Peptides against a protein of PDB entry 4Y8H. Designs and how they scored, part 68

Target 1, 222 residues: chain A of PDB entry 4Y8H
Amino acid sequence: TTIVGVKFNNGVVIAADTRSTQGPIVADKNCAKLHRISPKIWCAGAGTAADTEAVTQLIGSNIELHSLYTSREPRVVSALQMLKQHLFKYQGHIGAYLIVAGVDPTGSHLFSIHAHGSTDVGYYLSLGSGSLAAMAVLESHWKQDLTKEEAIKLASDAIQAGIWNDLGSGSNVDVCVMEIGKDAEYLRNYLTPNVREEKQKSYKFPRGTTAVLKESIVNICD

## One batch from the design tools (peptide; made by RFdiffusion4, then SolubleMPNN)

Design b2_p21_8_s2 (from b2_p21_8, 16 letters changed)
Fold by OpenDDE base, seed 3:
Structure b2_p21_8_s2 (fold): chain B 222 residues (1-222), chain A 21 residues (1-21)
Amino acid sequence: as target 1 above (222 residues)
Amino acid sequence: SSLLGTPEDGERLRRLKAEAE
């Protein structure tokens, strides 16, 4: 997984790859790693897919109830606190690593949460197995006062770096843009770089060729 | 359980979950 968050001049962007794995197997090529907590608060999840989904749904439900009760737009820090408390309660047994981002009446926010409940704040963040590859891009190209378009590009480039360099990352790029004063813009499959052009030439292997599914060259040192 | 990370991180997380159950 590669997930990123990038602040820009008027909001925040989060992005994710769409590969899900089960050990060495690609389980899903187009999984959704961006989750809505509230209309203007989204998160990207790494770790166990079930845990990331479950925790974000739970907090989302609680935030909705809280919002209804208070008649106030939910704050990102409230979502962060609820997530933190929940993850801390389970002492890292919930394998959820989250980038939490959004806009609220106090502005735009970008946070990360680790499975044990630690939190971080930044203008740009990356998590997941592709995080180092993504961070290399972010650190190289992030600047203050990014435009929305620059932030989307930077986030997408960072995710692509993860896709290209991390085995746990792959397929498509999902993006969610949260701009102050606007509705969140969820861009599912914003980039689909791996659309294999239908190789026009079906090399029909001659009848009797077994597809070599796995070739392992073991150098037996004599 | 589908994992969102390195295969290695996924195995680690699976182990941690199994130890927590």
Scores: peptide ipSAE 0.029, ipTM 0.514, DockQ to the pose 0.207
Fold by OpenDDE base, seed 2:
Structure b2_p21_8_s2 (fold): chain B 222 residues (1-222), chain A 21 residues (1-21)
Amino acid sequence: as target 1 above (222 residues)
Amino acid sequence: SSLLGTPEDGERLRRLKAEAE
């Protein structure tokens, strides 16, 4: 898995790859790793897919109840606190690593949570088996005052770095953009780099011909 | 059912995180 978050001038973007693995086997090529906690608060999950989905659904339900009770829009830090407490309670037995991001009345926010409940803050973050490859891109190209478009590009480039360099990452790029004053924009399969273009090459070779895949001429005569 | 996250807890966390940046 490769998941990233990037803050920009008016919001935050998160992105993820879509590969799910079971050991050496690709179980799913189009797994959704972006989860909605609330309309404007989303998570990217790494670790055990079942755990990441279960914890985000639980916190999402609790945040909804809290929002109804308080008659207030949910805050990212409230979601973060609830997630942190839940993960801490299980002392790492829940295999969930999360990037939590969103917009609320206090602004845009980006956090990470580790399986045991530790949290980090940053302008850009990466987690998962492809996180180092992603971070190399983020560190090289992140700047202050990114536009929305620059942030989406940076996040997607970082995920692609994970896809290319990490066996645990692959297939497509999902993106979610949370901009202040707007609805969240979930871009499922924003990039599909491995969609085999139907090889329009009708390899209609006549029966009895063998395709030469590679020809190397080695001059042996010195 | 004590909701795990109060608005007060969220604001406290926001302040702590802002101070750590």
Scores: peptide ipSAE 0.009, ipTM 0.277, DockQ to the pose 0.020
Fold by OpenDDE base, seed 1:
Structure b2_p21_8_s2 (fold): chain B 222 residues (1-222), chain A 21 residues (1-21)
Amino acid sequence: as target 1 above (222 residues)
Amino acid sequence: SSLLGTPEDGERLRRLKAEAE
């Protein structure tokens, strides 16, 4: 998985690849990893798909109820707090890590949440097995005061870097744009790159060698 | 690779959380 978030001058963009894997097997080529919490608050999910979906649906329902009760537009920080509390309660037993982004009356926001409930904030973020490749693009090309179009391009380029460099990432690029004063724009399959399936070079391993099909080194401390 | 866009983002998050409480 490669998921990213990028802040721009008037909002935030999140993007994701669409490959779902079960071990070495591509289970789905067009998995949706962008989830709506509320109309203007979206998240990109990585980890166990079932856990990500369950958590985001639960928080989405709670946010909706809260919004109805208070007659107020949901805030990204409220969603963040609910997600954090939920993930912390399970102490990493839920295999969900998220980029949470959106717009609310206080502005545009971009956060990440790890499975144990820790949270980060940034102008750009990447998570997943392709996060290092994505981050290399983000760090190289991010600047202050990005336009919407520049942010979409940067986010999509970062996802593509993950697709090309990470075996756990692949297929299409989904994008969601959340601009202040506008409705969220969900761009399913924004890019459908003909990623040449890297011919899995049939590495004939000698008898007794366990094929390491994927090694992802995620430096959590950077 | 820093998940943070800037070193100040940590403080920004703390502020935003405090405002939301």
Scores: peptide ipSAE 0.005, ipTM 0.290, DockQ to the pose 0.029
Fold by OpenDDE base, seed 4:
Structure b2_p21_8_s2 (fold): chain B 222 residues (1-222), chain A 21 residues (1-21)
Amino acid sequence: as target 1 above (222 residues)
Amino acid sequence: SSLLGTPEDGERLRRLKAEAE
């Protein structure tokens, strides 16, 4: 898994790969790892998919109830706190780690939470087995005052780095953009790098024929 | 109210946020 979050000038972007693995086997090539907690608060989940989904659904329900009770838009920090308490209560028995991001009346926010309940804050974050490769990209290319488009690109590039360098990460890139004053934009399969562009020319070669792409004969004149 | 964490957790998060901003 590779999940990332990137803050930009007017919001936050989260992104994830779509590979699910069971041991050495790719179980699902298009697993959804981005989850909605509320309309403007999303998380990227890693670890055990079932645990991640269960936790995010529970917190989402509680946040909705809280929002209704208070007549206020949900806050990212509230979601984070609830997630933290839940994960800490189980002291790592829940195999879930998350990037939590969103926009609320107080602004844009990006957090991470580990299975044992620890939380981090930053302008950019990466988690998962591909997180080191992703972080290398983030550290190299992150700058202050990113535009939305730059942040989407940076996040997607970071996920792709994870995909290329981690066997546990692939095949597509999902993105969720949360911009202040706008609805969240969930971009399922924003990038499909492994979708071989249908080579416009289906060269049907007979079985046993290796297509020679380029042959350069250099005549070395003696 | 117990689901919103301790007031201390809220303050810590606010501090972390302020340091990150």
Scores: peptide ipSAE 0.000, ipTM 0.320, DockQ to the pose 0.022

Design b2_p21_8_s3 (from b2_p21_8, 14 letters changed)
Fold by OpenDDE base, seed 5:
Structure b2_p21_8_s3 (fold): chain B 222 residues (1-222), chain A 21 residues (1-21)
Amino acid sequence: as target 1 above (222 residues)
Amino acid sequence: SSLGGTPEDGKLIAELKKLAE
């Protein structure tokens, strides 16, 4: 698994390969590694997909409740703190590594959380088995003031580098774009290196549509 | 009530940035 995050001038992009890996074995080629915490806060999971999904759903539910009671848009830092505390409580028994990203009234944010509870902040991040190859691409091509399109390309190129380094065969790349002032844009199968580029189906998630996306993520891993 | 980030959010972000450096 390879996950990446890239900040751009007006937001943040996260990307993941669609491989569900149990160890060295690709179990499923269509399991989404991107999870919605809130409409504008997403995470990419490396490690056990089931663990990542369960954790993010729990945190997402708590954040949603908090947001409703406070009449405040969820904060990325709140999601980060809750995820960190949860992962730390289990002392790394949860084999999950996360990139947490999103936009909130304070701006765009990109964080990573390791299973042992460490947190990193950056303009670009990579995690997973292909993270070194992905990081090489990011370090080589990241610059300040990336456009949305440049950031999507950079993130996808980094994921592809990770995929090719790890398995030598292509997997699909999922991308989520969180831009300030816009709805999150989930680009499923943005790149299918082994399959002719099917038309980018962009799903724009309007504000408040919590229900429909939970069903789509669950149904993809069944 | 300023829809802005809480001062606590700013402090946490600042601490995290410092740890990343």
Scores: peptide ipSAE 0.017, ipTM 0.470, DockQ to the pose 0.019
Fold by OpenDDE base, seed 2:
Structure b2_p21_8_s3 (fold): chain B 222 residues (1-222), chain A 21 residues (1-21)
Amino acid sequence: as target 1 above (222 residues)
Amino acid sequence: SSLGGTPEDGKLIAELKKLAE
């Protein structure tokens, strides 16, 4: 599993691989690892998919209630705090780590939460088994003032690096873009155009025409 | 444009940024 987040000039992008790590068979069930907490706050989950979904739904409900009560737009830091508290409470039971990102009246935000309750903040983050490979891509190509398109590409490239590191094959990437002043954009099965599927040219070895050596039986009649 | 975040939100963000340094 690989999840990433990337801040850009006017918002934040999160991305996740769509592979289910259930068992030796890569069941290519495109399980969305991106979860909506609120319209403009999303989470990328790594670990047990069921746990991350349940947690994000709970926090989403609480944030909605809080927003209604305060008549304020949901804040990313509020989501972060609630998630952190929940993960800490169930420490040892939930092997989940999360990237939390979004936009709110204070701007764009990107955080990570580890199962033990630690939180990180940054312009780019990666978590999961492929996180090191993803981070190598992020560190190499992240720059200030990324455009939306550059951030999407960077996030997807990072996820692909993580996938390749883990399985040696490509997979689909889910992406969520949260831009200030806009609705969140969820891009399912985003394929970076530059991933030339090296179509393994199945070198159809031309079926070597086995030259049937016609044994010319020269009947030397006498 | 007054970043409409509560002072509490700002403190939390600042604390998190310090933890990341």
Scores: peptide ipSAE 0.019, ipTM 0.465, DockQ to the pose 0.020
Fold by OpenDDE base, seed 4:
Structure b2_p21_8_s3 (fold): chain B 222 residues (1-222), chain A 21 residues (1-21)
Amino acid sequence: as target 1 above (222 residues)
Amino acid sequence: SSLGGTPEDGKLIAELKKLAE
């Protein structure tokens, strides 16, 4: 598992591999690890996929209610605080690590939360089993004033490094872009790393299964 | 520039910035 976040000149990008691992076994090659808290606030989850999904759904519901009550757009720091409090309260029961990112009227934000409730702030972050390999890429190539496209590429390259370090090939990369003044853009299966030719020989695809890479760009409009 | 967040949000951000340094 690898999740990353990268700030760029006008927003933030988060990315995740799509593999769900149960120990050394890849259980699902297309598991979503990016979770929407609000239209412009997203999380990337590392650890147990079920735990991260449940937590983010709960916080998402609470943030929505809070937004309605206050007549204010959700704040990333509010989501962060709620997530932190929840993870701390259930320490030891929830094996979740999160990157929390988004845009709000105060700007773009990128945070991480560890299972024990610690929080970090940065221009780039990585978590998960491939986080060291991902961080090496981020540290090597991050610069100030990244464009959106450069940030997407950097995040994707970092995830790929994490994938190669962990399980080799056969995972996809999901990306979410949150830019100030725009709707969030969720890019499912942004990259499907090509299986190195040498391992292609062992995948006997049964005759007739066309891998339809459906790129569905879902514009989550308000 | 007053971060248009609640005073609590401002404190949290300030604390987090100190940790990043």
Scores: peptide ipSAE 0.019, ipTM 0.461, DockQ to the pose 0.020
Fold by OpenDDE base, seed 3:
Structure b2_p21_8_s3 (fold): chain B 222 residues (1-222), chain A 21 residues (1-21)
Amino acid sequence: as target 1 above (222 residues)
Amino acid sequence: SSLGGTPEDGKLIAELKKLAE
């Protein structure tokens, strides 16, 4: 897994690879690792996909309720606090680490949470098995006052570095852009580096060649 | 441009940022 977050001049970008592995086995080639907590607060999850989704849904529900009761837009720090409390309560039984990012009336925010409850704040973050390769890209190319486009590119390049250097990362890159004053923009499969251009070599297979069996991709990510 | 955050939000953010530091 490789997940990253990058702050830019007017918001924050998070990105993730879509490959899910169970040990040495690729479980899903297009598993979503970006999760919506609220319309403008998203997280990138690493660890057990089912656990990250369940946690995100729980926090999302609670944030929604809180927003309704207070008549206030959700705050990223509220989501962060709730996630930390939840992860701490389960004493790391949830083997999840998260990047939490979003925009709220107080601005743009980028945090990471480790399973043991530690939190980091930064302008750029990377987590997962490909995080070292991703961080090398981020450290090399991050600058203050990135544009949205530069931040998307940087995040995507960092994820790709993770994909190329980590057997546990791969497939496509998902991106979520949270810009102040705008709706969140979820870019599923923003990059598909492993899309082999099936050169449809119209190989006229001679008469009698068995039709390639329909690969049913079973999404294992609930 | 007053980011529509309440002073309370600002304090909470500052506190959480310090804790996250």
Scores: peptide ipSAE 0.018, ipTM 0.449, DockQ to the pose 0.018

Design b2_p21_8_s4 (from b2_p21_8, 14 letters changed)
Fold by OpenDDE base, seed 2:
Structure b2_p21_8_s4 (fold): chain B 222 residues (1-222), chain A 21 residues (1-21)
Amino acid sequence: as target 1 above (222 residues)
Amino acid sequence: MSLGGTPEDGEKIKAEIEKAK
């Protein structure tokens, strides 16, 4: 997996690859690794697929209840705290590594969470097996005051570095853009750089392509 | 299914490939 987050002047972008694996096997070529916690708070998940989905759904439900109870829009720091406390309770046995991002009444936010419940903050972040390939792109091209378009490009270039250089990453780039004062823009398959070309040859051979070298008829019934 | 959580998941994949030999 390669997941990234990038802050820009008026919001935050997260992106992910779409490969799922089982050891050396590609299990899914087009899995979704971007999860909605609330309308304006999204996360990208690495680690165990079931754990990333289940923990984000659980916290999404608790954030909705908290929002209703407080009569307030959900905050990214509230989602961060709930995720951190839940993951820490399970001492790293829940295999979720998350980049959590969003917009709320306090502005735009970008955080990472590890399976043991540690958290980081930054203007750009990467996680997963492709994180080093992604970080090489981020460190080379990140600047202050990115535009929306520059941040989408930087995030997608960082995911592509994981697709090309990490065995655990592949297929497509998914993007989610969270801009202040707008709805979240989920761009499923924003890039599809691994579309298979049409097969130049048919694997259907005519009858008789294999020569019969010998025939023997055996009566099995007396 | 593993999504590849850490750079060390690459080593786990290598170790699983070595165990499958």
Scores: peptide ipSAE 0.055, ipTM 0.519, DockQ to the pose 0.548
Fold by OpenDDE base, seed 5:
Structure b2_p21_8_s4 (fold): chain B 222 residues (1-222), chain A 21 residues (1-21)
Amino acid sequence: as target 1 above (222 residues)
Amino acid sequence: MSLGGTPEDGEKIKAEIEKAK
């Protein structure tokens, strides 16, 4: 997995690759790793696919209840704190590594969470097996005061570095853009750089390519 | 299903591929 988050002038972008694995096996070529916690708060997940999905849904439901109870829009820091406390309670046994991002009445936010419940803050972040490949791109091209378009490009270039260089990453780039004063823009398959071309050769041989040397018909019913 | 979680998962995946040969 390669997941990234990048802050820009008026919001935050997160991006992910679309490969899931089971050891050496590619289990899914086009899995979704971007999860909605609330309408304006999204996360990208690495680690155990079931744990990332389950924990984000659990916190998403509790954030909705909290929002209704408080009569307030959900805050990214509330989601961060709930995720952190939940993951820490399970001492890293819930295999969720998350980049949590969003916009709320306090502004735009970008955080990471490790499975043991540690949290980081930054203007750009990467997690997953492709995180070093992504970080090499981020460190080379990140600047202050990114535009929306520059941030989407930087995030997608960082995911592509994981797609091309990390065995655990591959296929497509998914993007979610959260801009202040707008709805979240979920760009499923924003880039599809690994569309397989049609096979030039068929292994379907014509009938009779292998000669039948002997045939025997046995009636199984007496 | 695993989503690669750590930088070291690349080497783990490589080692699992080598064991599966």
Scores: peptide ipSAE 0.057, ipTM 0.502, DockQ to the pose 0.762
Fold by OpenDDE base, seed 1:
Structure b2_p21_8_s4 (fold): chain B 222 residues (1-222), chain A 21 residues (1-21)
Amino acid sequence: as target 1 above (222 residues)
Amino acid sequence: MSLGGTPEDGEKIKAEIEKAK
């Protein structure tokens, strides 16, 4: 997996690759790794697919309840704290590595969370097996005061670095843009750089292409 | 099902691929 988050002047973008694996096997070529916690708070997940989905849904439900009880829009720091406390309680046995991002009444936020419940803050972040490939792009091209378009490009270029260089990453780029004062823009398959070209050759041979050279019937009973 | 959690997961996957050849 390659997941990234990038802050820009008026919001935050997160992006992910779409490969799921089971050891050496590609289990899914186009899985969704971007999860909605609330309308304006999204996360990208790496680690165990079931754990990332389940933990984000659980915290999403609790954030909705908290929002209703407080009569307030949900805050990214509240989601961060709830995720952190939950993951820490399970001592890393919940295999969720998350980039949590969003916009709230306090501004735009970008955080990372590890399975043991540690958290980081940054203007750009990467996680997953492709995180070093992504970080090489981020460190080379990140600047202050990014535009929305520059941040989407930077995030998508960083995910592509994971797609091309990490065995655990591949297929497509998903993006979610959270801009202050706007709805979240979820861009499923924003880039599809691995569309399979039409097969130049058919492996359908006519019947009888392989000649039978010899046939023998052997009785297996004495 | 793994998404690849860390760079270490990536190296583990590489080692598992090499053992499976």
Scores: peptide ipSAE 0.048, ipTM 0.473, DockQ to the pose 0.746
Fold by OpenDDE base, seed 4:
Structure b2_p21_8_s4 (fold): chain B 222 residues (1-222), chain A 21 residues (1-21)
Amino acid sequence: as target 1 above (222 residues)
Amino acid sequence: MSLGGTPEDGEKIKAEIEKAK
């Protein structure tokens, strides 16, 4: 997996690759790794697919209840704290590595969470097996005061670095953009750089293409 | 399903799951 988050001047973007694996096997070529915690708070997940989905749904539900109880829009730091406390309680046995990002009444936020419940903050972050490939791009091209378009490009380029160089990453780029004062923009398959071309030849042969060279009938009832 | 570990991350996760049994 390659997941990234990038802050820009008026919001935050997260992006992910779409490969799922089972050891050496590509299990899914177009897995969704971006999860909605709330309308304006999204998460990118690496690690165990079921754990990333389940933990984000659980915290999403609790964030909604908390929002209703407090009569306030959900805050990214509240989601971060709930995720952190939950993951820490399970001592890393929940295999969720998350980039949590969003916009709230306090501004735009970008955090990462590891399975043991440690958390980081930054203007750009990467996680997953492709994180080093992504980080090489981020470190090379990140600047302060990114525009929305520059941040989407940077995030997409960082995911592509994972797609091309990490065995655990591949296929497509998914993006979610969270801009202050706007709805979240979920761009499923924003880039599809691995569309398979049509096969130049058909390898379907008619019946009888393989000749029968010898036949022997053995009676087994004698 | 592992979301994007190396084959080694998938094996580590499997080995950790097996150790936790």
Scores: peptide ipSAE 0.060, ipTM 0.472, DockQ to the pose 0.268

